Peptides against a protein of PDB entry 5TDY. Designs and how they scored, part 2

Target 1, 88 residues: chain A of PDB entry 5TDY
Amino acid sequence: EKKIDGRRKAAVLLVALGPEKAAQVMKHLDEETVEQLVVEIANIGRVTPEEKKQVLEEFLSLAKAKEMISEGGIEYAKKVLEKAFGPE

## One batch from the design tools (peptide; aimed at target 1 Q24 V25 L29 T33)

Design b1_p25_3 (made by RFdiffusion4)
Pose (drawn by RFdiffusion4):
Structure b1_p25_3 (pose): chain A 88 residues (1-88), chain P 25 residues (1-25)
Amino acid sequence: as target 1 above (88 residues)
Amino acid sequence: EEEEEEEEYKLIAEVILDWIEESEE
C-alpha cells in the first residue's frame, strides 16, 4: 500500500545490477547511506519485473537529465573558445 | 573501459542520493 520512495528505488536498482556492480556503486556512498540501503535490501520483499522496469526507466530519465546539463555546459564552453580563437 | 565503468558507478550513486534527498523533503 505504501508509495515507493527513493530508498526503495535505490534498493531495487542495486539488486537489479547484481552484487559486483552494486558493490562498485556503494563505494561512492557515505557510511550512513550504505547502512540504510543494507536494511532496505535485507527487507527487499517482493519485486516483480514490472517494478524493476519502473525503477530502471526512472533512472534512465534522471541520468539523461544529468547528461543534458553536462552537454549544455560543454557546448557553451566550446562556443566561447571558438569565439575567442576565431575571427570574432 | 575502466574509466567509463567508474563514471557510470558515480552517476548511479548521484541518482540514488537525489532520490533519497527528494523523499526526505

Design b1_p25_8_s2 (made by RFdiffusion4, then SolubleMPNN; its pose is not in this set)
Fold by OpenDDE base, seed 4:
Structure b1_p25_8_s2 (fold): chain B 88 residues (1-88), chain A 25 residues (1-25)
Amino acid sequence: as target 1 above (88 residues)
Amino acid sequence: SDEIFQKVVDAASKLHLEEVKKLLE
């Protein structure tokens, strides 16, 4: 596994999101950051499957740490139990 | 920078959960 520059990771993630969702994300960023990211995206070149996988995994980890995409809670627990023991 | 990546992650994490799940597939 190769270390990826943080700016490149951001660009890879945004490209992976697609233009519509990437635009939505960028609405939450300051102009300077947006400009930097646009440049990175423009110069992203080829994104390898390894890079994409690595970036998405790190994204998942960080997003979960923010508890922004984690379902969790009692409802999640119920779903887990239903899937694990429902057939019993 | 890692700071920029974190900013993007934070913003992206606000997207609809199902959309994020699709991204992670």
Scores: peptide ipSAE 0.561, ipTM 0.841, DockQ to the pose 0.510
OpenDDE base, seeds 1, 2, 3, 5: peptide ipSAE 0.558, 0.558, 0.542, 0.555; ipTM 0.838, 0.847, 0.825, 0.840

## One batch from the design tools (peptide; made by RFdiffusion4; aimed at target 1 R7 V55)

Design b1_p26_4
Pose (drawn by RFdiffusion4):
Structure b1_p26_4 (pose): chain A 88 residues (1-88), chain P 26 residues (1-26)
Amino acid sequence: as target 1 above (88 residues)
Amino acid sequence: DPMFEKVVDAVLKAGITTEEVEELLE
């Protein structure tokens, strides 16, 4: 009945990635976050492929949003450099 | 949700590509 929250989505994602890849992700999280995610995985309960899909698609949308922010800065910086070196 | 966004950043830092995540949708 409870709504899926961020902690749940993180746990579903880490379970879906397999242990080795999830272990590499955990190395980039602080101790408090790691312990809380351990409890969330220990309480994983049931996860259907449908829930996995929902989580992965939300991940890909946020990853794309971060790529757009990064690409936008790269495009702006290169345009500035082109103007600095070019005939303008 | 900030917790999920933090994990998203961590996944990208771990070098896991979006293609690898898309393969799990199969």

Design b1_p26_7
Pose (drawn by RFdiffusion4):
Structure b1_p26_7 (pose): chain A 88 residues (1-88), chain P 26 residues (1-26)
Amino acid sequence: as target 1 above (88 residues)
Amino acid sequence: TEEEEEEEEAYKLIAEVIKQWLHEDE
């Protein structure tokens, strides 16, 4: 009945990635976050492929949003450099 | 190697999304 929250999504994602990849992700999290995510995984309960798909698709949308922010800055910086070196 | 650097960037990116999800529930 409870709504899926961020902690749940993170746990579903880490379970879906397999232990080795999930372990590489955990090295980039602080200790408090790691312990809390351990409890969330220990309480993983049931996860259907449908729930995994929802989590992965939300992940991809956020990853794309971060790529767009990064690409936007790269495009702006290169335009500035082009103007600085070019005939303008 | 280049492949190892790409994998490391992908793990940092997953970590950042996880941190964003946890921050949104604060």

## One batch from the design tools (peptide; aimed at target 1 D5 A16 K53 A63)

Design b1_p27_2 (made by RFdiffusion4)
Pose (drawn by RFdiffusion4):
Structure b1_p27_2 (pose): chain A 88 residues (1-88), chain P 27 residues (1-27)
Amino acid sequence: as target 1 above (88 residues)
Amino acid sequence: SESVFEKVVDAVLKAGITKEEVEELLE
């Protein structure tokens, strides 16, 4: 009945990635976050492929959003450099 | 609560896991 929250989505994603890849992800999280995610995984309960798909698609949308922010800055910086070196 | 998922998104990218690898899990 409870709505899926961020902690749940993170746990579903880490379970879906397999232990080795999830372990590499955990190295980039602080101790408090790691412990809380451990409890969330220990309480993983049931996860259907449908729930996994929902989590993965939300991940890909946020990853794309971060790529767009990065690409936008790269495009702006290169345009500035082109103007600085070019005939303008 | 959603901030935890966002931190995991950043951590996944830092761990070098590609979007293609994550898309393969949708199969």

Design b1_p27_4_s1 (made by RFdiffusion4, then SolubleMPNN; its pose is not in this set)
Fold by OpenDDE base, seed 4:
Structure b1_p27_4_s1 (fold): chain B 88 residues (1-88), chain A 27 residues (1-27)
Amino acid sequence: as target 1 above (88 residues)
Amino acid sequence: ELEKLLEEVKKLSPEEIAEVIKELLAK
């Protein structure tokens, strides 16, 4: 997969959210950051499904790491076991 | 599916999303 810079990731995410939700999000960012992101959004150009998927997955991963989203099921169980016993 | 991923993101509050964005921008 291609490496994407943080500014690009944020822009892709904000565009994906739509203008209403994006606006709500940006109210929690400082003025300089907002201006930077607006420029990135304006110059976002083509966003491939692959790039969008990559951004969304990384975003969700970060959100989970910050304990904003709970996990469960088999994959979560795997993570628990790996932490408890290491990779077997 | 992309739509499912996006819907999951949208379930977060604007403030929570902003926090994650700040982290992305800090890198």
Scores: peptide ipSAE 0.730, ipTM 0.953, DockQ to the pose 0.779
OpenDDE base, seeds 1, 2, 3, 5: peptide ipSAE 0.726, 0.723, 0.729, 0.721; ipTM 0.953, 0.953, 0.952, 0.953

Design b1_p27_4_s4 (made by RFdiffusion4, then SolubleMPNN; its pose is not in this set)
Fold by OpenDDE base, seed 4:
Structure b1_p27_4_s4 (fold): chain B 88 residues (1-88), chain A 27 residues (1-27)
Amino acid sequence: as target 1 above (88 residues)
Amino acid sequence: DLEELLEEVKKLSPEEIAEIIKEWLAK
């Protein structure tokens, strides 16, 4: 796994969100930040599926850490069972 | 897959997403 700088991660995320959602997000950032991100987006170049996956996963990890979203589903259930009874 | 991840991200409000971005940019 390669380290991605914050500016790059933000740009990848914003592009992935699409222009409508990205615009809504950017309304919550200051003007200078928006301008900087627009430049990053303009120069985003090639985004590999691996990079995109990494960015989205890092985002979700942080969002969960901030309790913005809860973890659920089968994968969470597996984690619970593993904690309770081990990997078997 | 990527689409599922993106769908999960999109469930957050724009403000919440912006908070994460701000954290990324603060580094």
Scores: peptide ipSAE 0.759, ipTM 0.960, DockQ to the pose 0.721
OpenDDE base, seeds 1, 2, 3, 5: peptide ipSAE 0.753, 0.747, 0.746, 0.750; ipTM 0.960, 0.959, 0.959, 0.960; seeds 2, 5 fail the geometry check

Design b1_p27_7 (made by RFdiffusion4)
Pose (drawn by RFdiffusion4):
Structure b1_p27_7 (pose): chain A 88 residues (1-88), chain P 27 residues (1-27)
Amino acid sequence: as target 1 above (88 residues)
Amino acid sequence: TTPEEMWMAVVEAVSELYKEEVEELLE
């Protein structure tokens, strides 16, 4: 009945990635976050492929958003450099 | 740590390391 929250989505994603990949992700999290994600995974309960898909698609949308922010800055910086070196 | 903060930290780390592997899981 409870709505899926961020902690749940992180746990579903880490389970879906397999232990080795999830372990590499955990190295980039602080101790408090790691412990809380452990409890969330220990309480993983049931996860259907449908829930996994929902979590993965939300991940990909946020990753794309980050890529767009990064690409936008790269495009702006290169345009500035082109103007600085070019005939303008 | 809040649930949303955990999610965003995991999204940041996974996007830099394993984004292609996540796409393969949807195949």

## One batch from the design tools (peptide; made by RFdiffusion4, then SolubleMPNN; aimed at target 1 G6 L13 Q24 L60; its pose is not in this set)

Design b1_p28_5_s3
Fold by OpenDDE base, seed 3:
Structure b1_p28_5_s3 (fold): chain B 88 residues (1-88), chain A 28 residues (1-28)
Amino acid sequence: as target 1 above (88 residues)
Amino acid sequence: DDEVFEKVVDAVLKAGISLEEVEKLLEE
């Protein structure tokens, strides 16, 4: 597994969502951030299946944590258990 | 630095995009 640059991850996520959803997402971002993302998307080039998978997996992990949704994901389940019981 | 990525994650949630939709993208 290769490490992906933070800005690239954001661009990959938006591209993966498609233009309609990406537009909806950008409505919730400040102007400066939108400009940065547009540049990254314009220069994204090829997105490998591996990159797409890594980015989507990371998104799901973070999103589930933020919304406190425990459905699916072994890593998230582990974090929930750690918070619930702590070190023994 | 993942600041922009974190902002996008938050924006996706605010936009009301379901996690199930994203999970389906992962299976494609």
Scores: peptide ipSAE 0.748, ipTM 0.960, DockQ to the pose 0.737
OpenDDE base, seeds 1, 2, 4, 5: peptide ipSAE 0.741, 0.743, 0.741, 0.741; ipTM 0.959, 0.960, 0.960, 0.959

Design b1_p28_8_s3
Fold by OpenDDE base, seed 4:
Structure b1_p28_8_s3 (fold): chain B 88 residues (1-88), chain A 28 residues (1-28)
Amino acid sequence: as target 1 above (88 residues)
Amino acid sequence: MEVFEKVVDAALKALPDIMELVEELLKK
């Protein structure tokens, strides 16, 4: 798995959502962040299927963590356990 | 706060169906 720049991840997500949904999301961000993201989106270039998949999966993981929603899955379970007990 | 996390928060606020939406995107 290749590491993706944080700002790029955001841009990939927003592009994946499409302009309508992305716009709705950006309404909930501060203006400086919006400007940064617009630049990232403008310079996004080629998004590989792997990048998109990584970003979307990371989104789900983070979102589930924030909402404290468990829908199963080994990867999410691992994060829960790490938070609960830490690395051993 | 990292920008991606900011976007996650914003998406959760802006799009009630975001989880379903992203899950559908992963099917493509």
Scores: peptide ipSAE 0.737, ipTM 0.956, DockQ to the pose 0.747
OpenDDE base, seeds 1, 2, 3, 5: peptide ipSAE 0.732, 0.732, 0.737, 0.732; ipTM 0.956, 0.956, 0.955, 0.956

## One batch from the design tools (peptide; aimed at target 1 G6 L13 E58)

Design b1_p29_1_s1 (made by RFdiffusion4, then SolubleMPNN; its pose is not in this set)
Fold by OpenDDE base, seed 4:
Structure b1_p29_1_s1 (fold): chain B 88 residues (1-88), chain A 29 residues (1-29)
Amino acid sequence: as target 1 above (88 residues)
Amino acid sequence: EVEKAKELLEKAKKLLDNVTAKIIKEWLS
């Protein structure tokens, strides 16, 4: 796993989310930050599948750690049962 | 692999905009 700088991670995420979602997200950022991110996005170049996966996983991990997201009850329950007693 | 990537992306899209922005801010800090 390669280390990705924060600016790169942000750009990769925003590109992955698509222009509509990215635009909505950036409404929560200050003007200067938005400008910086736009430049970063413009110069993002190639995003490998591995890089994209890594960024998304970290993003989701952070959100989970901060209790900003939760999996569906059934899905979570299935995971718990699978880990505890094996697949059903 | 493709399915995994799609799954991750769909999950990411479900996060609120302000939540996403907060995480981005952390990355930029």
Scores: peptide ipSAE 0.665, ipTM 0.926, DockQ to the pose 0.175
OpenDDE base, seeds 1, 2, 3, 5: peptide ipSAE 0.645, 0.647, 0.653, 0.648; ipTM 0.924, 0.925, 0.927, 0.925

Design b1_p29_1_s2 (made by RFdiffusion4, then SolubleMPNN; its pose is not in this set)
Fold by OpenDDE base, seed 1:
Structure b1_p29_1_s2 (fold): chain B 88 residues (1-88), chain A 29 residues (1-29)
Amino acid sequence: as target 1 above (88 residues)
Amino acid sequence: MVEEAKKLLEYAKKILDNVTAEIIKEWLS
């Protein structure tokens, strides 16, 4: 899969989540970070279905790890991480 | 494919705001 930089990932995720959810998430970020993300979102351009899927999968993998959620998703999470952080 | 992506998004929306924010901060670091 194509490597996506962190700023791009964040922008893709926030757009995918929708404006309402994104707004609530951004309340947990400092003003400077919010401004940075707004710029990234403004310049997001076209998001391919593959890119969106890749970002969501990585996000969910990281979220599950943080929340200690393991409902048969450990192997899936490993695969996601391998694709997200593996060699290009 | 479309159905799978839709399910992923639905699940992603259920993740807590603070957890989501932490992941974003990690991506930006």
Scores: peptide ipSAE 0.693, ipTM 0.932, DockQ to the pose 0.171
OpenDDE base, seeds 2, 3, 4, 5: peptide ipSAE 0.686, 0.686, 0.690, 0.686; ipTM 0.928, 0.930, 0.936, 0.929

Design b1_p29_1_s4 (made by RFdiffusion4, then SolubleMPNN; its pose is not in this set)
Fold by OpenDDE base, seed 4:
Structure b1_p29_1_s4 (fold): chain B 88 residues (1-88), chain A 29 residues (1-29)
Amino acid sequence: as target 1 above (88 residues)
Amino acid sequence: EVEEAKKLLEEAKKLLDNVTAKIIKEWLE
């Protein structure tokens, strides 16, 4: 997979989340960071489906790794079983 | 593929704003 710098990842994520959600997220960032991100978003250009997917996957992976989110018992169990005993 | 992308996005939207911000901060470090 292609290497994406942090600034780019942040911009891609914020754009993907939409203006409402992005605005709420930015309330948790300092002014300078917000300005930086706005610039990145303004210059984001083309975002490929692959890039978007990669960013979202990393985002979710980090969140899960840091135990910031829980997928839920049943869904997680299903995934575990699928990985362990699914068709191969 | 479209369904997968939508799924990822919906999951991402479920994260709390402060959690999302924390991850963004890490990316910017």
Scores: peptide ipSAE 0.687, ipTM 0.935, DockQ to the pose 0.175
OpenDDE base, seeds 1, 2, 3, 5: peptide ipSAE 0.676, 0.680, 0.644, 0.675; ipTM 0.936, 0.935, 0.901, 0.936

Design b1_p29_7 (made by RFdiffusion4)
Pose (drawn by RFdiffusion4):
Structure b1_p29_7 (pose): chain A 88 residues (1-88), chain P 29 residues (1-29)
Amino acid sequence: as target 1 above (88 residues)
Amino acid sequence: AEEEEAEEVWEQTVDAVLKAMEEEEEEEE
Protein backbone atom coordinates (compact mmCIF):
# COMPACT_ATOMS: atom_id res chain seq x y z
CA GLU A 1 0.00 0.00 0.00
CA LYS A 2 2.86 2.39 0.76
CA LYS A 3 4.17 4.51 -2.08
CA ILE A 4 7.54 3.60 -3.53
CA ASP A 5 10.13 6.07 -2.17
CA GLY A 6 13.69 6.86 -3.14
CA ARG A 7 15.20 4.37 -0.73
CA ARG A 8 13.11 1.61 -2.28
CA LYS A 9 14.04 2.57 -5.82
CA ALA A 10 17.73 2.61 -4.92
CA ALA A 11 17.44 -0.90 -3.40
CA VAL A 12 15.53 -2.32 -6.40
CA LEU A 13 18.19 -0.88 -8.70
CA LEU A 14 21.09 -2.28 -6.71
CA VAL A 15 19.46 -5.73 -6.63
CA ALA A 16 18.90 -5.59 -10.39
CA LEU A 17 22.54 -4.73 -11.10
CA GLY A 18 23.93 -7.85 -9.44
CA PRO A 19 26.26 -7.96 -6.44
CA GLU A 20 29.51 -6.99 -8.11
CA LYS A 21 28.18 -3.90 -9.89
CA ALA A 22 26.14 -2.91 -6.84
CA ALA A 23 29.33 -3.21 -4.76
CA GLN A 24 31.09 -0.73 -7.07
CA VAL A 25 28.16 1.69 -6.70
CA MET A 26 28.21 1.40 -2.86
CA LYS A 27 31.86 2.52 -2.76
CA HIS A 28 30.61 5.97 -3.84
CA LEU A 29 28.09 6.33 -0.98
CA ASP A 30 28.69 7.44 2.58
CA GLU A 31 28.52 5.04 5.56
CA GLU A 32 25.06 6.17 6.69
CA THR A 33 23.63 5.68 3.23
CA VAL A 34 25.25 2.25 2.87
CA GLU A 35 23.81 1.02 6.17
CA GLN A 36 20.34 2.26 5.36
CA LEU A 37 20.45 0.71 1.92
CA VAL A 38 21.53 -2.60 3.50
CA VAL A 39 18.42 -2.62 5.66
CA GLU A 40 16.33 -1.76 2.60
CA ILE A 41 17.81 -4.70 0.63
CA ALA A 42 17.53 -7.04 3.66
CA ASN A 43 13.81 -6.10 3.55
CA ILE A 44 13.56 -6.36 -0.26
CA GLY A 45 10.38 -8.37 -0.08
CA ARG A 46 8.78 -9.04 -3.45
CA VAL A 47 9.87 -7.31 -6.63
CA THR A 48 8.19 -8.17 -9.91
CA PRO A 49 9.86 -7.50 -13.29
CA GLU A 50 7.30 -4.73 -13.70
CA GLU A 51 8.59 -2.90 -10.62
CA LYS A 52 12.16 -3.38 -11.85
CA LYS A 53 11.19 -1.84 -15.19
CA GLN A 54 9.61 1.17 -13.50
CA VAL A 55 12.76 1.75 -11.45
CA LEU A 56 15.13 1.32 -14.39
CA GLU A 57 13.13 3.68 -16.63
CA GLU A 58 13.07 6.34 -13.93
CA PHE A 59 16.83 5.89 -13.58
CA LEU A 60 17.37 6.36 -17.28
CA SER A 61 15.32 9.53 -17.30
CA LEU A 62 17.40 11.05 -14.50
CA ALA A 63 20.65 9.89 -16.09
CA LYS A 64 19.55 11.52 -19.35
CA ALA A 65 18.76 14.72 -17.45
CA LYS A 66 22.30 14.75 -16.06
CA GLU A 67 23.75 14.07 -19.53
CA MET A 68 21.76 17.04 -20.91
CA ILE A 69 23.14 19.33 -18.22
CA SER A 70 26.68 18.14 -18.96
CA GLU A 71 26.33 18.32 -22.75
CA GLY A 72 24.85 21.81 -22.46
CA GLY A 73 27.89 23.10 -20.57
CA ILE A 74 30.28 21.40 -23.00
CA GLU A 75 28.51 22.95 -26.00
CA TYR A 76 28.57 26.41 -24.37
CA ALA A 77 32.25 26.15 -23.43
CA LYS A 78 33.30 25.04 -26.90
CA LYS A 79 31.31 27.86 -28.48
CA VAL A 80 33.13 30.34 -26.29
CA LEU A 81 36.50 28.84 -27.23
CA GLU A 82 35.57 28.86 -30.93
CA LYS A 83 34.70 32.57 -30.68
CA ALA A 84 37.93 33.27 -28.81
CA PHE A 85 40.10 31.60 -31.44
CA GLY A 86 38.05 32.44 -34.51
CA PRO A 87 37.66 35.57 -36.57
CA GLU A 88 35.09 37.15 -34.21
CA ALA P 1 11.51 15.24 6.14
CA GLU P 2 11.44 11.47 5.59
CA GLU P 3 10.38 11.95 1.95
CA GLU P 4 13.18 14.39 1.35
CA GLU P 5 15.73 12.11 2.92
CA ALA P 6 14.43 9.12 0.76
CA GLU P 7 14.64 11.24 -2.44
CA GLU P 8 18.15 12.34 -1.53
CA VAL P 9 19.19 8.69 -1.25
CA TRP P 10 17.69 8.09 -4.74
CA GLU P 11 19.57 11.05 -6.30
CA GLN P 12 22.87 10.06 -4.64
CA THR P 13 22.42 6.49 -5.95
CA VAL P 14 21.83 7.79 -9.47
CA ASP P 15 25.05 9.82 -9.32
CA ALA P 16 26.98 6.87 -7.76
CA VAL P 17 25.84 4.48 -10.53
CA LEU P 18 26.97 6.92 -13.23
CA LYS P 19 30.31 7.41 -11.52
CA ALA P 20 30.86 3.67 -11.16
CA MET P 21 30.08 3.24 -14.88
CA GLU P 22 32.50 5.96 -15.83
CA GLU P 23 35.31 4.30 -13.69
CA GLU P 24 34.64 0.91 -15.42
CA GLU P 25 34.87 2.58 -18.92
CA GLU P 26 38.21 4.20 -17.95
CA GLU P 27 39.66 0.88 -16.77
CA GLU P 28 38.72 -0.73 -20.10
CA GLU P 29 40.47 2.02 -22.07

Design b1_p29_7_s3 (made by RFdiffusion4, then SolubleMPNN; from b1_p29_7, 14 letters changed)
Fold by OpenDDE base, seed 2:
Structure b1_p29_7_s3 (fold): chain B 88 residues (1-88), chain A 29 residues (1-29)
Amino acid sequence: as target 1 above (88 residues)
Amino acid sequence: EEEKKNQEIWEKVVDAILKAEEEEKKKKE
């Protein structure tokens, strides 16, 4: 399994969420981070199905590890992201 | 240094996604 660059993982997620959701997410980020992500998104290029799967898995793993939301919240986030990425 | 920066951005985005989705969920309730 390839180790994906953190900035790229972030860009992949934001693109997968779509422009509207990505905009809502970026409202919670500082200006410098947003600018960095815009650059990564602009240069994202081809995203493979394997990358999408890996990014989603790492997202869920980190979300659970941080204990930021309830189990129900994780399931909700999972469903939203799965819909955003689309079926494999 | 690059790894640290990458990890920081990744974690910030994950946090932001969770917050944004939670806010959206609340608005729909």
Scores: peptide ipSAE 0.655, ipTM 0.905, DockQ to the pose 0.562
OpenDDE base, seeds 1, 3, 4, 5: peptide ipSAE 0.654, 0.651, 0.653, 0.651; ipTM 0.905, 0.903, 0.904, 0.904

Design b1_p29_8 (made by RFdiffusion4)
Pose (drawn by RFdiffusion4):
Structure b1_p29_8 (pose): chain A 88 residues (1-88), chain P 29 residues (1-29)
Amino acid sequence: as target 1 above (88 residues)
Amino acid sequence: SLTEEEAELIAEVILDWIEETEEEEEEEE
């Protein structure tokens, strides 16, 4: 009945990635986050492929949002450099 | 395996989700 929260989504994602990939991800989290995610995974309960798909798709949308922010800055910086070196 | 950049990106999205959950819980309190 409870709504899926961020902690749940993170746990579903880490389970879906397999242990080795999830272990690489955990090395980039602080101790408090790691412990809490361990409890979340220990309490993984039931996860259907449908729930996994919802989590992965939300991940991809956020990853794309971060790519757009990064690409936007790269495009702006290169335009500035082009103007600085070019005939303008 | 994951590249360093891939692992950092996944970690960042996880941390955003956790932060949004914590903000929602604080507002409810």

Design b1_p29_8_s1 (made by RFdiffusion4, then SolubleMPNN; from b1_p29_8, 13 letters changed)
Fold by OpenDDE base, seed 2:
Structure b1_p29_8_s1 (fold): chain B 88 residues (1-88), chain A 29 residues (1-29)
Amino acid sequence: as target 1 above (88 residues)
Amino acid sequence: SLSEEEAKLIAEIIKEWLKKEEEEKKKKE
């Protein structure tokens, strides 16, 4: 699989969430980071199915590694994100 | 809408992605 830049992964995730949910997430980021991500989102272009799959998998992997959520919580998060990345 | 906990979790993961990228960028300089 192709390596995806961190900024790209973040942009893909935020776009999938939509403007409202993305704004909720960005409230937890500093101003400089938000500005960087806004630029990346503006230039995101086409997101391939492979990128979406990879971003979702890496997100879930990191969430589990941090052990910040229960097993039930990670399953719930998976469902929420799968819906966000789901086909139109 | 996301809960505050969900929003915070996603933000933390994004921070990790960006941190790793910055570290790799620094090594290439």
Scores: peptide ipSAE 0.658, ipTM 0.911, DockQ to the pose 0.690
OpenDDE base, seeds 1, 3, 4, 5: peptide ipSAE 0.656, 0.655, 0.657, 0.656; ipTM 0.909, 0.909, 0.909, 0.909

## One batch from the design tools (peptide; aimed at target 1 K21 L37 L56 F59)

Design b1_p30_2_s2 (made by RFdiffusion4, then SolubleMPNN; failed a check: too like the target's own chain; its pose is not in this set)
Amino acid sequence: KELEEEVEKLVEEVKKYKPEEIAEIIKEWL

Design b1_p30_3 (made by RFdiffusion4; failed a check: too like the target's own chain)
Pose (drawn by RFdiffusion4):
Structure b1_p30_3 (pose): chain A 88 residues (1-88), chain P 30 residues (1-30)
Amino acid sequence: as target 1 above (88 residues)
Amino acid sequence: LEEEVEELVEEVKEFPDELIAEVIKEWLEE
């Protein structure tokens, strides 16, 4: 009955990635976050493929959002450099 | 549906670990 929260989505994602990939992700999290995610995974309960799909698609949308922010800065910086070196 | 989920998992594995962690941190900030 409880709504899926961020902690749950992170746990579902880490379970879906397999242990080795999830371990590489955990190395980039602080100790408090790691411990809390451990208890979330220890309490994984049931996860259908449908829930996994929902989590993965939300991940891809946020990853795309971060790519757009990065690409936007790269495009702006290159335009500035082109103007600086070019005939303008 | 299982095949589609496996494809999505493989797609997510192509991301850098640090970037995956940043998305996780963003969820935890909600």

Design b1_p30_3_s3 (made by RFdiffusion4, then SolubleMPNN; from b1_p30_3, 10 letters changed)
Fold by OpenDDE base, seed 5:
Structure b1_p30_3_s3 (fold): chain B 88 residues (1-88), chain A 30 residues (1-30)
Amino acid sequence: as target 1 above (88 residues)
Amino acid sequence: MEKEVEELVEEVKKLSPEEIAEIIKEWLAK
């Protein structure tokens, strides 16, 4: 997997969520951050399915690690390991 | 791939906006 910077990940995620959910999320960010993300979104350009999938899975991994959602099963763990140590 | 991605999106949407924002903040803090 290609390394994606945090700003890019955030932009990809927000776009993936759709405008309604994205707007709700942004209400919890400071104004400067929102402006920065809006610019990132505006200039997001091409988002490959692979990149989108990577961002979403990284998000879910973090969410689960933070106990925001139920832990994944063995299959999820395998995916995590594959992303961490598999072919890049 | 597309169906899989869409399912992932739905999983993300299950979290509250605040929870999602928390992770985004961490991403931005690097």
Scores: peptide ipSAE 0.736, ipTM 0.955, DockQ to the pose 0.680
OpenDDE base, seeds 1, 2, 3, 4: peptide ipSAE 0.729, 0.729, 0.727, 0.729; ipTM 0.956, 0.955, 0.955, 0.955

Design b1_p30_5_s2 (made by RFdiffusion4, then SolubleMPNN; its pose is not in this set)
Fold by OpenDDE base, seed 3:
Structure b1_p30_5_s2 (fold): chain B 88 residues (1-88), chain A 30 residues (1-30)
Amino acid sequence: as target 1 above (88 residues)
Amino acid sequence: SLEEEVEKLIEEVKKYSPEEIAEVIKEWLK
């Protein structure tokens, strides 16, 4: 797995979300950060499906670790195990 | 396909609120 710069990850994520959702997200960032990310997005260039997959999975991993969503850890763990090894 | 898998992941990410997504971005930018 290739290490991706944090600013790059953020830009890839925002582009993947689409302009509507990305705009909503940016309202929660400070002005300087938004300006930096806009520049990064403008110069994002080619984004491969592999890179998108990595960024999205890293997001989900960190979001789950922070328990941001109401879904319990047990249910998520079950989904992971089922995908990896099949149903119980 | 890989592209279809990515689309599914995007839908999962979209389940988080804009504020929650911003929190992760802030973490990445530290």
Scores: peptide ipSAE 0.744, ipTM 0.960, DockQ to the pose 0.758
OpenDDE base, seeds 1, 2, 4, 5: peptide ipSAE 0.740, 0.735, 0.735, 0.735; ipTM 0.961, 0.960, 0.960, 0.960

Design b1_p30_5_s3 (made by RFdiffusion4, then SolubleMPNN; failed a check: too like the target's own chain; its pose is not in this set)
Amino acid sequence: SLEEEVEKLVEEVKKYSPEEIAEVIKELLS

